# Peptides against a protein of PDB entry 4IGA, part 36

Target 1, 116 residues: chain A of PDB entry 4IGA
Amino acid sequence: KRVLIVDDAAFMRMMLKDIITKAGYEVAGEATNGREAVEKYKELKPDIVTMDITMPEMNGIDAIKEIMKIDPNAKIIVCSAMGQQAMVIEAIKAGAKDFIVKPFQPSRVVEALNKV

## One batch from the design tools (peptide; aimed at target 1 Q84 I92 F99 R108)

Design b1_p26_7_s3 (made by RFdiffusion4, then SolubleMPNN; from b1_p26_7, 7 letters changed)
Fold by OpenDDE base, seed 5:
Structure b1_p26_7_s3 (fold): chain B 116 residues (1-116), chain A 26 residues (1-26)
Amino acid sequence: as target 1 above (116 residues)
Amino acid sequence: SKELEEKIKEALERVEEQKEELEEEL
């Protein structure tokens, strides 16, 4: 499966890339904001998306909503430092399949990848 | 939606579990 990594932080994208590849998945590409995420989703047609929430241009919640409009079967895993209940609820309502709080263990990401 | 409610419940539980795991590592 191919994964689109969405996060405004370069180091986080690198970390996720390492985890994803070591877990046997392929990195389809990267996005640094929600707008780019939507564009890359259309372009790359990834199987899975890891989605940050707090990003410039367009936040992750809005990106999830837009991607779900494009592909109602999109498999989106949220990775965010904002682990408040309200945010989790909002992300799931938007269409996310899972919610991972930062900081996270690699195993948690792999678990999410395998479940979606 | 009952299905959505269940998904939310599961996500909240998993997030809480992860937070607990993180706290234990500190």
Scores: peptide ipSAE 0.685, ipTM 0.916, DockQ to the pose 0.905
OpenDDE base, seeds 1, 2, 3, 4: peptide ipSAE 0.681, 0.680, 0.676, 0.674; ipTM 0.915, 0.914, 0.913, 0.912

Design b1_p26_8 (made by RFdiffusion4)
Pose (drawn by RFdiffusion4):
Structure b1_p26_8 (pose): chain A 116 residues (1-116), chain P 26 residues (1-26)
Amino acid sequence: as target 1 above (116 residues)
Amino acid sequence: EEEELEEEIEEELEKVEEQKEEFEEE
């Protein structure tokens, strides 16, 4: 399965890419903010996207809304430090299928990839 | 559709809370 990794932190993108490839998934690309995420999603058409919330330019909520418009069947797992109830509700309402709060343990990322 | 959304929200909130409790315990 091909995964687009979306996060403005170079270190997080690096450690997610490492977890996803070792778990047997193919890293399809990376994006560093919400606009790029929509741009890459159109270009790459990944099976799954990992999505940060707090990003410059456009946040994860808006990027989720943008990708769900491009593709109503997009599978998105949020991976964010913004683990408040309101944010989880907002991400799920926008169309994300799962939510992992940072700091997270790597096994949760794997089960989220499987789940979608 | 509304009920399924509400159930999914509750399930995701529960998972987030479990993650926070596990992290605090460690």

Design b1_p26_8_s1 (made by RFdiffusion4, then SolubleMPNN; from b1_p26_8, 11 letters changed)
Fold by OpenDDE base, seed 1:
Structure b1_p26_8_s1 (fold): chain B 116 residues (1-116), chain A 26 residues (1-26)
Amino acid sequence: as target 1 above (116 residues)
Amino acid sequence: MEEELKKKIEEAIEKVKKQLEEREKE
């Protein structure tokens, strides 16, 4: 399966890329904001998306909503520093399948990838 | 459908809580 990694932080994208590849998944590509995420989803048609929330231009919640319009069967895993219940509720309502809080253990990401 | 959404939300919240608790134990 191919994974699109969405995060404005280069170090976070690098970390996720390492985890994803070591788990036997392929990295389809990267996006640095919500607008890029939507465009890359259309272009790459990944099997899974890891989605940051707090990003410039377009936040992760709005990106989830737009991706779900494109593909109602999209498999989106949120990875966010914001672990508040309100944010979790909003992400799941938008269409996310899982929610991981930063900082995270690699095993938590792998578990999410395997279950979506 | 509303009940299904509620269940998904509850499961996600539980996973987040568990993750945070595990971090505190380490």
Scores: peptide ipSAE 0.652, ipTM 0.908, DockQ to the pose 0.915
OpenDDE base, seeds 2, 3, 4, 5: peptide ipSAE 0.648, 0.649, 0.639, 0.645; ipTM 0.907, 0.909, 0.905, 0.906

Design b1_p26_8_s3 (made by RFdiffusion4, then SolubleMPNN; from b1_p26_8, 9 letters changed)
Fold by OpenDDE base, seed 1:
Structure b1_p26_8_s3 (fold): chain B 116 residues (1-116), chain A 26 residues (1-26)
Amino acid sequence: as target 1 above (116 residues)
Amino acid sequence: MEKELEEKIEEALKKVKEQLEELEKE
């Protein structure tokens, strides 16, 4: 399966890329904000998306909503430092399948990838 | 559909809580 990695932080994208590839998944591409995420989703048609929340241009919640309009079957895993209940609820309501809080263990990401 | 959404939210909240608890133990 192919994964689109969305995060404004280069180091976080690199970390996720390492985890994803080591787990046997392919990285379809990267996005640095919500707008780019939507564009890359259309272009790359990934199987899975890892989605940050706090990003410039367009936040992760709005990106989830837009991607879900494009593909109601999108498999989106949120990876965010914002682990507040309200944010989790909002992300799931928007269409996310899972929510991972930063910092995370690699195994947690792998579990999410395998389950969605 | 509302029930399904509530269940999904509950599961996500549970997972987040468990993850945070694990982080606190480290």
Scores: peptide ipSAE 0.659, ipTM 0.911, DockQ to the pose 0.928
OpenDDE base, seeds 2, 3, 4, 5: peptide ipSAE 0.653, 0.650, 0.650, 0.654; ipTM 0.909, 0.908, 0.907, 0.910

Design b1_p26_8_s4 (made by RFdiffusion4, then SolubleMPNN; from b1_p26_8, 11 letters changed)
Fold by OpenDDE base, seed 5:
Structure b1_p26_8_s4 (fold): chain B 116 residues (1-116), chain A 26 residues (1-26)
Amino acid sequence: as target 1 above (116 residues)
Amino acid sequence: MEKELKEKIEEVLKEVEEQKKEREAL
């Protein structure tokens, strides 16, 4: 399966790329904001998306909503430092399949990848 | 809210809280 990594932080994208690759997944591409994520989703048609929430241009919640309009079957895993219950609820309502709070264990990401 | 959506939210909330607890334990 191919994963689109969405995070404005280069370090986080690198970390996720390492985890994803070591778990036997392919990295389809990267996006640095929600608008780019939507565009890259259309372009790359990834199997899974890892989605940050706090990004410039377009936040992750809005990106989830837009991706879900494009593909109602999109598999989106949120990875965010904003682990408040309200944010989790909002992300799932938007269409996310899982929510991972930063900082995370690599195993948690792998479990999420395998589950969606 | 759909029942399935509510159940999914509850599931993910539990996972998030568990992750937080595990993190606090480290």
Scores: peptide ipSAE 0.622, ipTM 0.897, DockQ to the pose 0.841
OpenDDE base, seeds 1, 2, 3, 4: peptide ipSAE 0.619, 0.621, 0.607, 0.618; ipTM 0.897, 0.897, 0.893, 0.896

## One batch from the design tools (peptide; aimed at target 1 I92 D98 F99 I100)

Design b1_p27_1 (made by RFdiffusion4)
Pose (drawn by RFdiffusion4):
Structure b1_p27_1 (pose): chain A 116 residues (1-116), chain P 27 residues (1-27)
Amino acid sequence: as target 1 above (116 residues)
Amino acid sequence: EEEELEELIEEQLEKVEEEKEEFEEEL
């Protein structure tokens, strides 16, 4: 399964890519903010996207809304430090399928990839 | 559709809470 990794932190993108490839998934590309995420999603058509919330330019909520418009069947797992109830509700309402709060353990990322 | 959405939100909130509790225990 091909995965697009979306996060403005170079270190997080690095660690997620490492976890996703070792778990048997193919890293399809990376994006560093919400606009790029939508741009890459169109270009790459990944099976799954990992999505940060706090990003410059366009946040994860808006990127989720943008990708769900491009593809109503997009599968998105949020991975963010913004683990408040309101943010989880907002991400799920926008169309994300799962939510992982940072700092997270790596096994939760794997089960989220499987789940979608 | 509204009931399915509420159930999904509740499941996701429980998972986030459980992760926070495990992290605090490890600390």

Design b1_p27_1_s1 (made by RFdiffusion4, then SolubleMPNN; from b1_p27_1, 12 letters changed)
Fold by OpenDDE base, seed 2:
Structure b1_p27_1_s1 (fold): chain B 116 residues (1-116), chain A 27 residues (1-27)
Amino acid sequence: as target 1 above (116 residues)
Amino acid sequence: MEEELEEKIKEALEKVKKHLEELKKLL
């Protein structure tokens, strides 16, 4: 399965790339904001998306909503430092399959990848 | 559909809560 990694932080994208590849997944590509995420989703047709929430240009919630319009079967895993209940609720309502709070263990990401 | 969404929200909140509790124990 191919994973699109969406996070504005280069370090976070690198970390997720390492986790994803070590887990036997392919990295389809990377996006640095929600607009780029939507564009890359259309282009790459990934099987899974890891989605940050707090990003410039377009936030992760809006990106989830736009991706879900493109593909209602999209498999989106949120990975965010924002663990507030309201944010979790909004992400799940938008269509996210899981919500991982930063900092996280690699095993938690792998578990999410395997379950979606 | 609403009940399914509520369950998904509940599960997500429980996972987040558990994670935050675990992190708190490490700090």
Scores: peptide ipSAE 0.580, ipTM 0.886, DockQ to the pose 0.954
OpenDDE base, seeds 1, 3, 4, 5: peptide ipSAE 0.578, 0.569, 0.573, 0.575; ipTM 0.884, 0.881, 0.882, 0.884

Design b1_p27_1_s2 (made by RFdiffusion4, then SolubleMPNN; from b1_p27_1, 11 letters changed)
Fold by OpenDDE base, seed 4:
Structure b1_p27_1_s2 (fold): chain B 116 residues (1-116), chain A 27 residues (1-27)
Amino acid sequence: as target 1 above (116 residues)
Amino acid sequence: DEKELEEKIKEALKKVEEQLKELEEER
């Protein structure tokens, strides 16, 4: 399966890329904000998206909503430092399949990838 | 649909609580 990685932090994208590839997944591409995420989703048609929340231009919640309008079956895993209940609820309501809190163990990402 | 969403939210919250607990144990 092919994964689109969405995070404004280059270090985080590198970390996720390492985890994803070691788990036997392919990286379809990367996006640095929610607008790029929506564009890359249309372009690359990934099987899975890892989505940050706190990003410039367009946040991850809005990106999830826009992707879900395009593909109601989109498989989006949130990876965010904002582990507050309100944010989790908002992400799931937007259409996210899972929510991973930063900092995370690599195993949590792998488990989420395998379950979506 | 509403009940299904509520269950998805409950499951996600539980998973996040578990993750936060693990982070607290590592500190």
Scores: peptide ipSAE 0.651, ipTM 0.914, DockQ to the pose 0.902
OpenDDE base, seeds 1, 2, 3, 5: peptide ipSAE 0.622, 0.646, 0.609, 0.623; ipTM 0.904, 0.913, 0.900, 0.902

Design b1_p27_1_s3 (made by RFdiffusion4, then SolubleMPNN; from b1_p27_1, 11 letters changed)
Fold by OpenDDE base, seed 1:
Structure b1_p27_1_s3 (fold): chain B 116 residues (1-116), chain A 27 residues (1-27)
Amino acid sequence: as target 1 above (116 residues)
Amino acid sequence: MEEELKKKIEEALEKVKEQLEELEKEE
């Protein structure tokens, strides 16, 4: 399966890329904001998306909503430093399949990838 | 469906709670 990694932080994208590849998944590409995520989803047609929430230009919630318009069956895993109940509820309502809080263990990401 | 959405939210909240509890144990 191919994964699109969405995060504004280069270090976080690198970390996720390492976890994803070691778990036997392919990295389809990377995006640095919500608008780029939507465009990359259209271009690359990934099987799974890891989605940050707090990004410039377009946040992860809005990106989830736009991706779900394109593909109602999109498999989106949120990875966010914001673990508040309200944010989790909003992400799931938008269409996310899972919610991972930063900081996370690699095993938590792998479990999410395997379950979606 | 509304009931299905509520269940998905509940499951996500539970997973987040568990992850946060694990982080607290490492401190």
Scores: peptide ipSAE 0.620, ipTM 0.893, DockQ to the pose 0.952
OpenDDE base, seeds 2, 3, 4, 5: peptide ipSAE 0.605, 0.606, 0.605, 0.606; ipTM 0.889, 0.890, 0.889, 0.890

Design b1_p27_1_s4 (made by RFdiffusion4, then SolubleMPNN; from b1_p27_1, 9 letters changed)
Fold by OpenDDE base, seed 2:
Structure b1_p27_1_s4 (fold): chain B 116 residues (1-116), chain A 27 residues (1-27)
Amino acid sequence: as target 1 above (116 residues)
Amino acid sequence: MEKELEEKIKEALEKVEEHKKELEEKL
């Protein structure tokens, strides 16, 4: 399976790329904001998306909504520092399959990838 | 559909709460 990694932080994208690759998944590509995430989803048609919430240009919630309009079967895993209940509820209502709070263990990301 | 969404929200909230507890225990 191919994964699109979406996060504005280069360090976080690098960390996720390492986890995803070691778990036997392929990295389809990277995006640095929600607008780029929507564009890359259309272009690459990944099997899974890891999605940050707090990003410039377009936030992760809006990106989830736009991706779900394109592909109602999209597999989106949120990875965010914003672990408030309201944000979790909003992300799941938007169509996210899982919500991982930063900081996280690599095993938590692998579990999410295997379940979606 | 609504009940399925409620269950997904519940499961996500439980996992987030468990994570918060694990971080607190490490401090």
Scores: peptide ipSAE 0.575, ipTM 0.884, DockQ to the pose 0.961
OpenDDE base, seeds 1, 3, 4, 5: peptide ipSAE 0.568, 0.564, 0.560, 0.566; ipTM 0.881, 0.880, 0.878, 0.880

Design b1_p27_2 (made by RFdiffusion4)
Pose (drawn by RFdiffusion4):
Order: C-alpha cells, then sequence, then structure tokens
Structure b1_p27_2 (pose): chain A 116 residues (1-116), chain P 27 residues (1-27)
C-alpha cells in the first residue's frame, strides 16, 4: 500500500517513513503543509495518508477537507500533538478514519495503516 | 448520524487510552 506522509516537522516525517516501510508499506511521498498535501494527493493518488494538524499555510483539518473533496474515499490517519477532544471530533467529522496522538508508540501507527 | 457518533466515541476512547499508557510508562 502506498502512503503519503504529511507533517511540517522533518524529524517526524523521517520517523514515520521509517515505521511505514519497515511495516511493509510503500512510502509514496511527503508533504510539509496542508496545501502541499492536497497537491501531492492529486499527483500521487496514495492509498493512505498520515496527517499532522498544526502546519504552516493550511492546517490538517482543512487539508483533510480538501482531500475528501478530491476523493470521497480517501483514507487518512491523523498523527498530531493536538489530541484534545474537540480536535479529534473535528478531524473525524472532516473525514479522517483514525487518530493517533503524539508522542505515540510505533505499533499504533501499524494498526492504523492496517485498519484503513 | 449514529455511525459518526460511534466513530467519534471510539476515537476518543483510543486517544485517552494512549495518554494513560504513556503516563504509566513515564512513572
Amino acid sequence: as target 1 above (116 residues)
Amino acid sequence: SEELEEMIEEQLKKVEEEKEELEEMLE
């Protein structure tokens, strides 16, 4: 399965890419903010996207709304430090299929990739 | 909808469980 990794932190993108490839998934590309995430999603058409929330330019909520418009069947797992109830509700309402709060353990990322 | 509400509750429950496990590991 091809995965687009979306996060403005170079370190997080690095450690997610490492977890995803070792778990048997193919890293399809990376994006560093919400606008790029929509741009890459159109270009790459990944099977799954990992999505940060707090990003420059456009946040994860808006990027989720943008990708769900491009593709109503997009499969998105949020991976964010913004683990408040309101944010989880907002991400799920926007169309994300799962939510992982940072700092997270790597096994949770794997089960989220499987789940979608 | 009911499906949305169920999905929100499940996700909130998982986030809370992750926070509790993390707190226990730090202790």

Design b1_p27_2_s2 (made by RFdiffusion4, then SolubleMPNN; from b1_p27_2, 8 letters changed)
Fold by OpenDDE base, seed 2:
Structure b1_p27_2_s2 (fold): chain B 116 residues (1-116), chain A 27 residues (1-27)
Amino acid sequence: as target 1 above (116 residues)
Amino acid sequence: SKELEEKIKEALKKVEEQKKELELELE
């Protein structure tokens, strides 16, 4: 399966890319904000998306909503330092399938990828 | 919906587990 990685931090994208590829998945591409995420989803049609929340231009919640309008069957895993209950609820309501809190163990990401 | 509420419940549970694990690692 192919994964689109969305995070404004280059370091985090690199970390996720390493985890994803070592787990046997392919990286479809990367996005640095929510607007790019929506555009890349249309362009690349990935199987799975890892989504940060706090980003410039467009935040992750709005990006999830827009992607779900495009593809109601989208498989989105949130990966965020904002692990407050309210944010988790909003992410799931928006259409996310899972929520990983930063900092995270690599195994949590792999488990989420396998379960989606 | 009942389905959405269950999804939220499960997500919150998993997040709390992650937070507890993080707290233990930071000790």
Scores: peptide ipSAE 0.626, ipTM 0.888, DockQ to the pose 0.901
OpenDDE base, seeds 1, 3, 4, 5: peptide ipSAE 0.607, 0.609, 0.618, 0.625; ipTM 0.879, 0.874, 0.885, 0.885

Design b1_p27_2_s4 (made by RFdiffusion4, then SolubleMPNN; from b1_p27_2, 10 letters changed)
Fold by OpenDDE base, seed 2:
Structure b1_p27_2_s4 (fold): chain B 116 residues (1-116), chain A 27 residues (1-27)
Amino acid sequence: as target 1 above (116 residues)
Amino acid sequence: SAALEKKIEEALKKVEEQLKELEEELR
């Protein structure tokens, strides 16, 4: 399966890319903000999206909502340092399938990828 | 909906577990 990695932090994208590829998944591409995420989703049609929340231009919640408008069956895993209940609720309501809190163990990401 | 509430509940529980594990790692 192909994964679109969305995070404004280059280091985090690199980390996720390593985790994803070592887990046997293909990286479809990367996005650095929510607007780019939506565009890349349309372009690349990934199977799975890892989504940061706090990003410039467009935040992850709004990106989730927009992607879900495009593809109601989108498989989006949130990866965020904002693990507050309110944010988790908002992400799930927006359409996210899972929520991984930063900092995370690679195994958590892999598990989410396998189950989404 | 009941289905959404269940999904939220499960997600919250999973996040709580993650946070607990993180706290244990930092202990």
Scores: peptide ipSAE 0.639, ipTM 0.907, DockQ to the pose 0.903
OpenDDE base, seeds 1, 3, 4, 5: peptide ipSAE 0.636, 0.620, 0.630, 0.629; ipTM 0.907, 0.900, 0.905, 0.904

Design b1_p27_3 (made by RFdiffusion4)
Pose (drawn by RFdiffusion4):
Structure b1_p27_3 (pose): chain A 116 residues (1-116), chain P 27 residues (1-27)
Amino acid sequence: as target 1 above (116 residues)
Amino acid sequence: TFEEWLEEHKEEIENRQKEVDEIIESL
């Protein structure tokens, strides 16, 4: 399965890419903010996206809304430090299929990739 | 190291994640 990794932190993108490839998935690309995420999603058409929330330019909530418009069947797992109840509700309402709060353990990323 | 820090805080991280899972399951 091809995965687009979306996060403005170079270190997080690096560690997620490492976890996803070792778990048997193919890293399809990376984006560093919400606008690029929608740009890459259109270009790459990944099977799954990992999505940070706090990003410059456009946040993860808006990027999720943008990708769900491009593709109502997009499969998105949020991976964010913004683990408040209101943010989880907002991400799920926007169309994300799963939510992982940072700091996270790597096995939760794997089960989220499987789940979607 | 970062991996040692995650292991030290594993239970706390997992409990925090269970709270988020329960929010999702309640929807």

Design b1_p27_3_s1 (made by RFdiffusion4, then SolubleMPNN; from b1_p27_3, 9 letters changed)
Fold by OpenDDE base, seed 5:
Structure b1_p27_3_s1 (fold): chain B 116 residues (1-116), chain A 27 residues (1-27)
Amino acid sequence: as target 1 above (116 residues)
Amino acid sequence: SLEEYLEENREEIEARQAKVDEIIASL
């Protein structure tokens, strides 16, 4: 399966890319903000998306909503430092399948990838 | 390194994630 990695931090994208590839998945591409994420989703048609929340231009929640309009069957895993109850609920309500809080164990990312 | 940090703080990290997982499971 192919994964689109969305995070404004280059370090985080690099970390996720390493985890994803070592787990046997292919990286479809990367996005650095929510607007780019929506554009890349249309272009690349990935199987899975890892989505940051706090990003410039467009935040992750809005990106999830826009992607779900494009593809109601999108498989989105949130990966964010904002693990507050309200944010988790909002992300799931928006359509996310899972929520991983930063800092995270690589194994938890793999678990999410395998489950969605 | 980050890897060392994650290993040294495994229990705390897992506990934080467990709380999130509980929230998800309740929805």
Scores: peptide ipSAE 0.746, ipTM 0.950, DockQ to the pose 0.972
OpenDDE base, seeds 1, 2, 3, 4: peptide ipSAE 0.742, 0.746, 0.745, 0.745; ipTM 0.948, 0.950, 0.949, 0.949

Design b1_p27_3_s2 (made by RFdiffusion4, then SolubleMPNN; from b1_p27_3, 9 letters changed)
Fold by OpenDDE base, seed 5:
Structure b1_p27_3_s2 (fold): chain B 116 residues (1-116), chain A 27 residues (1-27)
Amino acid sequence: as target 1 above (116 residues)
Amino acid sequence: SLEELLEERREEIEAKQAEVDEIIKSL
């Protein structure tokens, strides 16, 4: 399966790329904000998306909503430092399949990838 | 290393994720 990595932090994208690749998945591409994420989703048609929440231009919640309009069957895993109850609920209601809070264990990312 | 630091904080990290997981299960 192919994964689109969405995070404004270059270090985080690099970390996720390493985890995803070592787990046997392919990296479809990267996005640095929510607007770019929506564009890349259309272009690359990834199987899975890892989605940050706090990003410039467009936040992750809005990006989830837009991607779900394009593909109601999108498989989106949130990966964010914003682990508050309200944010988790909002992300899941928007269509995310899972929510991983930062800092995280790499194994938890792999578990999420394998479940969606 | 980052991996070593994450391992040292494993219990804390897993506890926070468990809290999030319980919220997800309730939805």
Scores: peptide ipSAE 0.711, ipTM 0.930, DockQ to the pose 0.961
OpenDDE base, seeds 1, 2, 3, 4: peptide ipSAE 0.706, 0.711, 0.708, 0.710; ipTM 0.926, 0.929, 0.928, 0.929

Design b1_p27_3_s3 (made by RFdiffusion4, then SolubleMPNN; from b1_p27_3, 12 letters changed)
Fold by OpenDDE base, seed 5:
Structure b1_p27_3_s3 (fold): chain B 116 residues (1-116), chain A 27 residues (1-27)
Amino acid sequence: as target 1 above (116 residues)
Amino acid sequence: SFMEWLEKNRKKIEEEQKKVEEIIKSL
């Protein structure tokens, strides 16, 4: 399966890429904001998306909503430092399949990838 | 390293993740 990694932090994208590839998944591509995420989703047609929330241009919640308009069956896993209850609920209602709070264990990411 | 820190703080991190999972399950 191919994964699109969305995060404005280069370090975080690098970390996720390492986890994803070691788990046997392919990285379809990377995006640095929500607008780019939507564009890359259309272009690459990934199987799974890891989605940050706090990003410039377009935040992760809006990106989820736009991707879900394109593909109602999109498999989106949120990875965010903003683990507040309201944010979790908002992300899930927008269409995310899971929500992982930063900092996270690599095994938690792998588990999410395997379940969606 | 960050990975070493993650391992050292595994229990605390997992507890926070569990809280989120419980929220999701309640929806």
Scores: peptide ipSAE 0.518, ipTM 0.881, DockQ to the pose 0.890
OpenDDE base, seeds 1, 2, 3, 4: peptide ipSAE 0.339, 0.334, 0.340, 0.341; ipTM 0.812, 0.807, 0.810, 0.811

Design b1_p27_3_s4 (made by RFdiffusion4, then SolubleMPNN; from b1_p27_3, 16 letters changed)
Fold by OpenDDE base, seed 5:
Structure b1_p27_3_s4 (fold): chain B 116 residues (1-116), chain A 27 residues (1-27)
Amino acid sequence: as target 1 above (116 residues)
Amino acid sequence: SLLDYLEKNREKIEEENEKVRKIIESL
């Protein structure tokens, strides 16, 4: 399966890429903000998306909503430092399948990838 | 690196993820 990695932090994208590839998944591409994520989703048609929330241009919640309009069956895993109850609920309501808080263990990411 | 990240954040990881897990389970 192919994964689109969305995070404004280069370090985080690198980390997720390492985890994803070591788990036997392919990286479809990367996006650095929510607007880019939507465009990359249309272009690459990934199987799974890892989605940050706090990003410039467009935040992750809005990106989830836009991707879900394009593909109601999109498999989006949120990966964010914002683990507040309201944010978790909002992400799930927007269509996310899972929510991983930063900091996280690699095994948690792999588990989420395997479940979607 | 991933190793450095894990070493620096190990003590916070379980606590944060447990909180979120409980939230999701309550939905």
Scores: peptide ipSAE 0.321, ipTM 0.837, DockQ to the pose 0.627
OpenDDE base, seeds 1, 2, 3, 4: peptide ipSAE 0.225, 0.195, 0.213, 0.204; ipTM 0.731, 0.711, 0.722, 0.717

Design b1_p27_4 (made by RFdiffusion4)
Pose (drawn by RFdiffusion4):
Structure b1_p27_4 (pose): chain A 116 residues (1-116), chain P 27 residues (1-27)
Amino acid sequence: as target 1 above (116 residues)
Amino acid sequence: EELEEHIEEQLEKVEEQKEEFEEELEE
């Protein structure tokens, strides 16, 4: 399965890519903010996207809304430090399938990839 | 109804993750 990794932190993108490839998934690309995420999603058409919330330019909520418009069947797992109830509700309402709060353990990322 | 159930499930998972992380800090 091909995964687009979306996060403005170079270190997080690095560690997620490492977890996803070792778990047997193919990293399809990376994006560093919400606008790029929509741009890459159109270009790459990944099976799954990992989505940060707090990003410059366009946040994860808006990027989720943008990708769900491009593709109503997009499969998105949020991976964010913004684990408040309101944010989880907002991400799920926007169309994300799962939510992982940072700091997270790696096994949760794997089960989220499987789940979608 | 399905959305509301899904939202509750996701909140519960987030809570569990926070509790496990807090326990690790206490150890």

Design b1_p27_4_s1 (made by RFdiffusion4, then SolubleMPNN; from b1_p27_4, 10 letters changed)
Fold by OpenDDE base, seed 1:
Structure b1_p27_4_s1 (fold): chain B 116 residues (1-116), chain A 27 residues (1-27)
Amino acid sequence: as target 1 above (116 residues)
Amino acid sequence: DELEKKIKEALKKVEEQRKELEEELEL
């Protein structure tokens, strides 16, 4: 399966890329903000998306909503430092399948990839 | 109802992850 990695932090994208690759998944591409994420989703048609929330230009919640308009069956895993209940609720309402809080263990990401 | 179940499951996973992190930091 192919994964689109969305995060404004280069370090975080690198970390996720390593985890995803070692787990036997392919990295379809990367996006640095929500607007780019929507564009890349259309272009690459990934099987799974890892989505940050706090990003410039367009935040992750809005990106989830736009991707869900394109593909109602999109498989989006949120990875965010903002683990407040309100944010989790908002992400799931928007269409996310899972919510991972930063910092996380690689095994948690792999589990999410396998279950979506 | 389905949405509420998904929310509850997500909240539970977040809480579990937080608990695991706290346990690791205490050791």
Scores: peptide ipSAE 0.647, ipTM 0.890, DockQ to the pose 0.913
OpenDDE base, seeds 2, 3, 4, 5: peptide ipSAE 0.606, 0.642, 0.594, 0.642; ipTM 0.877, 0.889, 0.873, 0.889

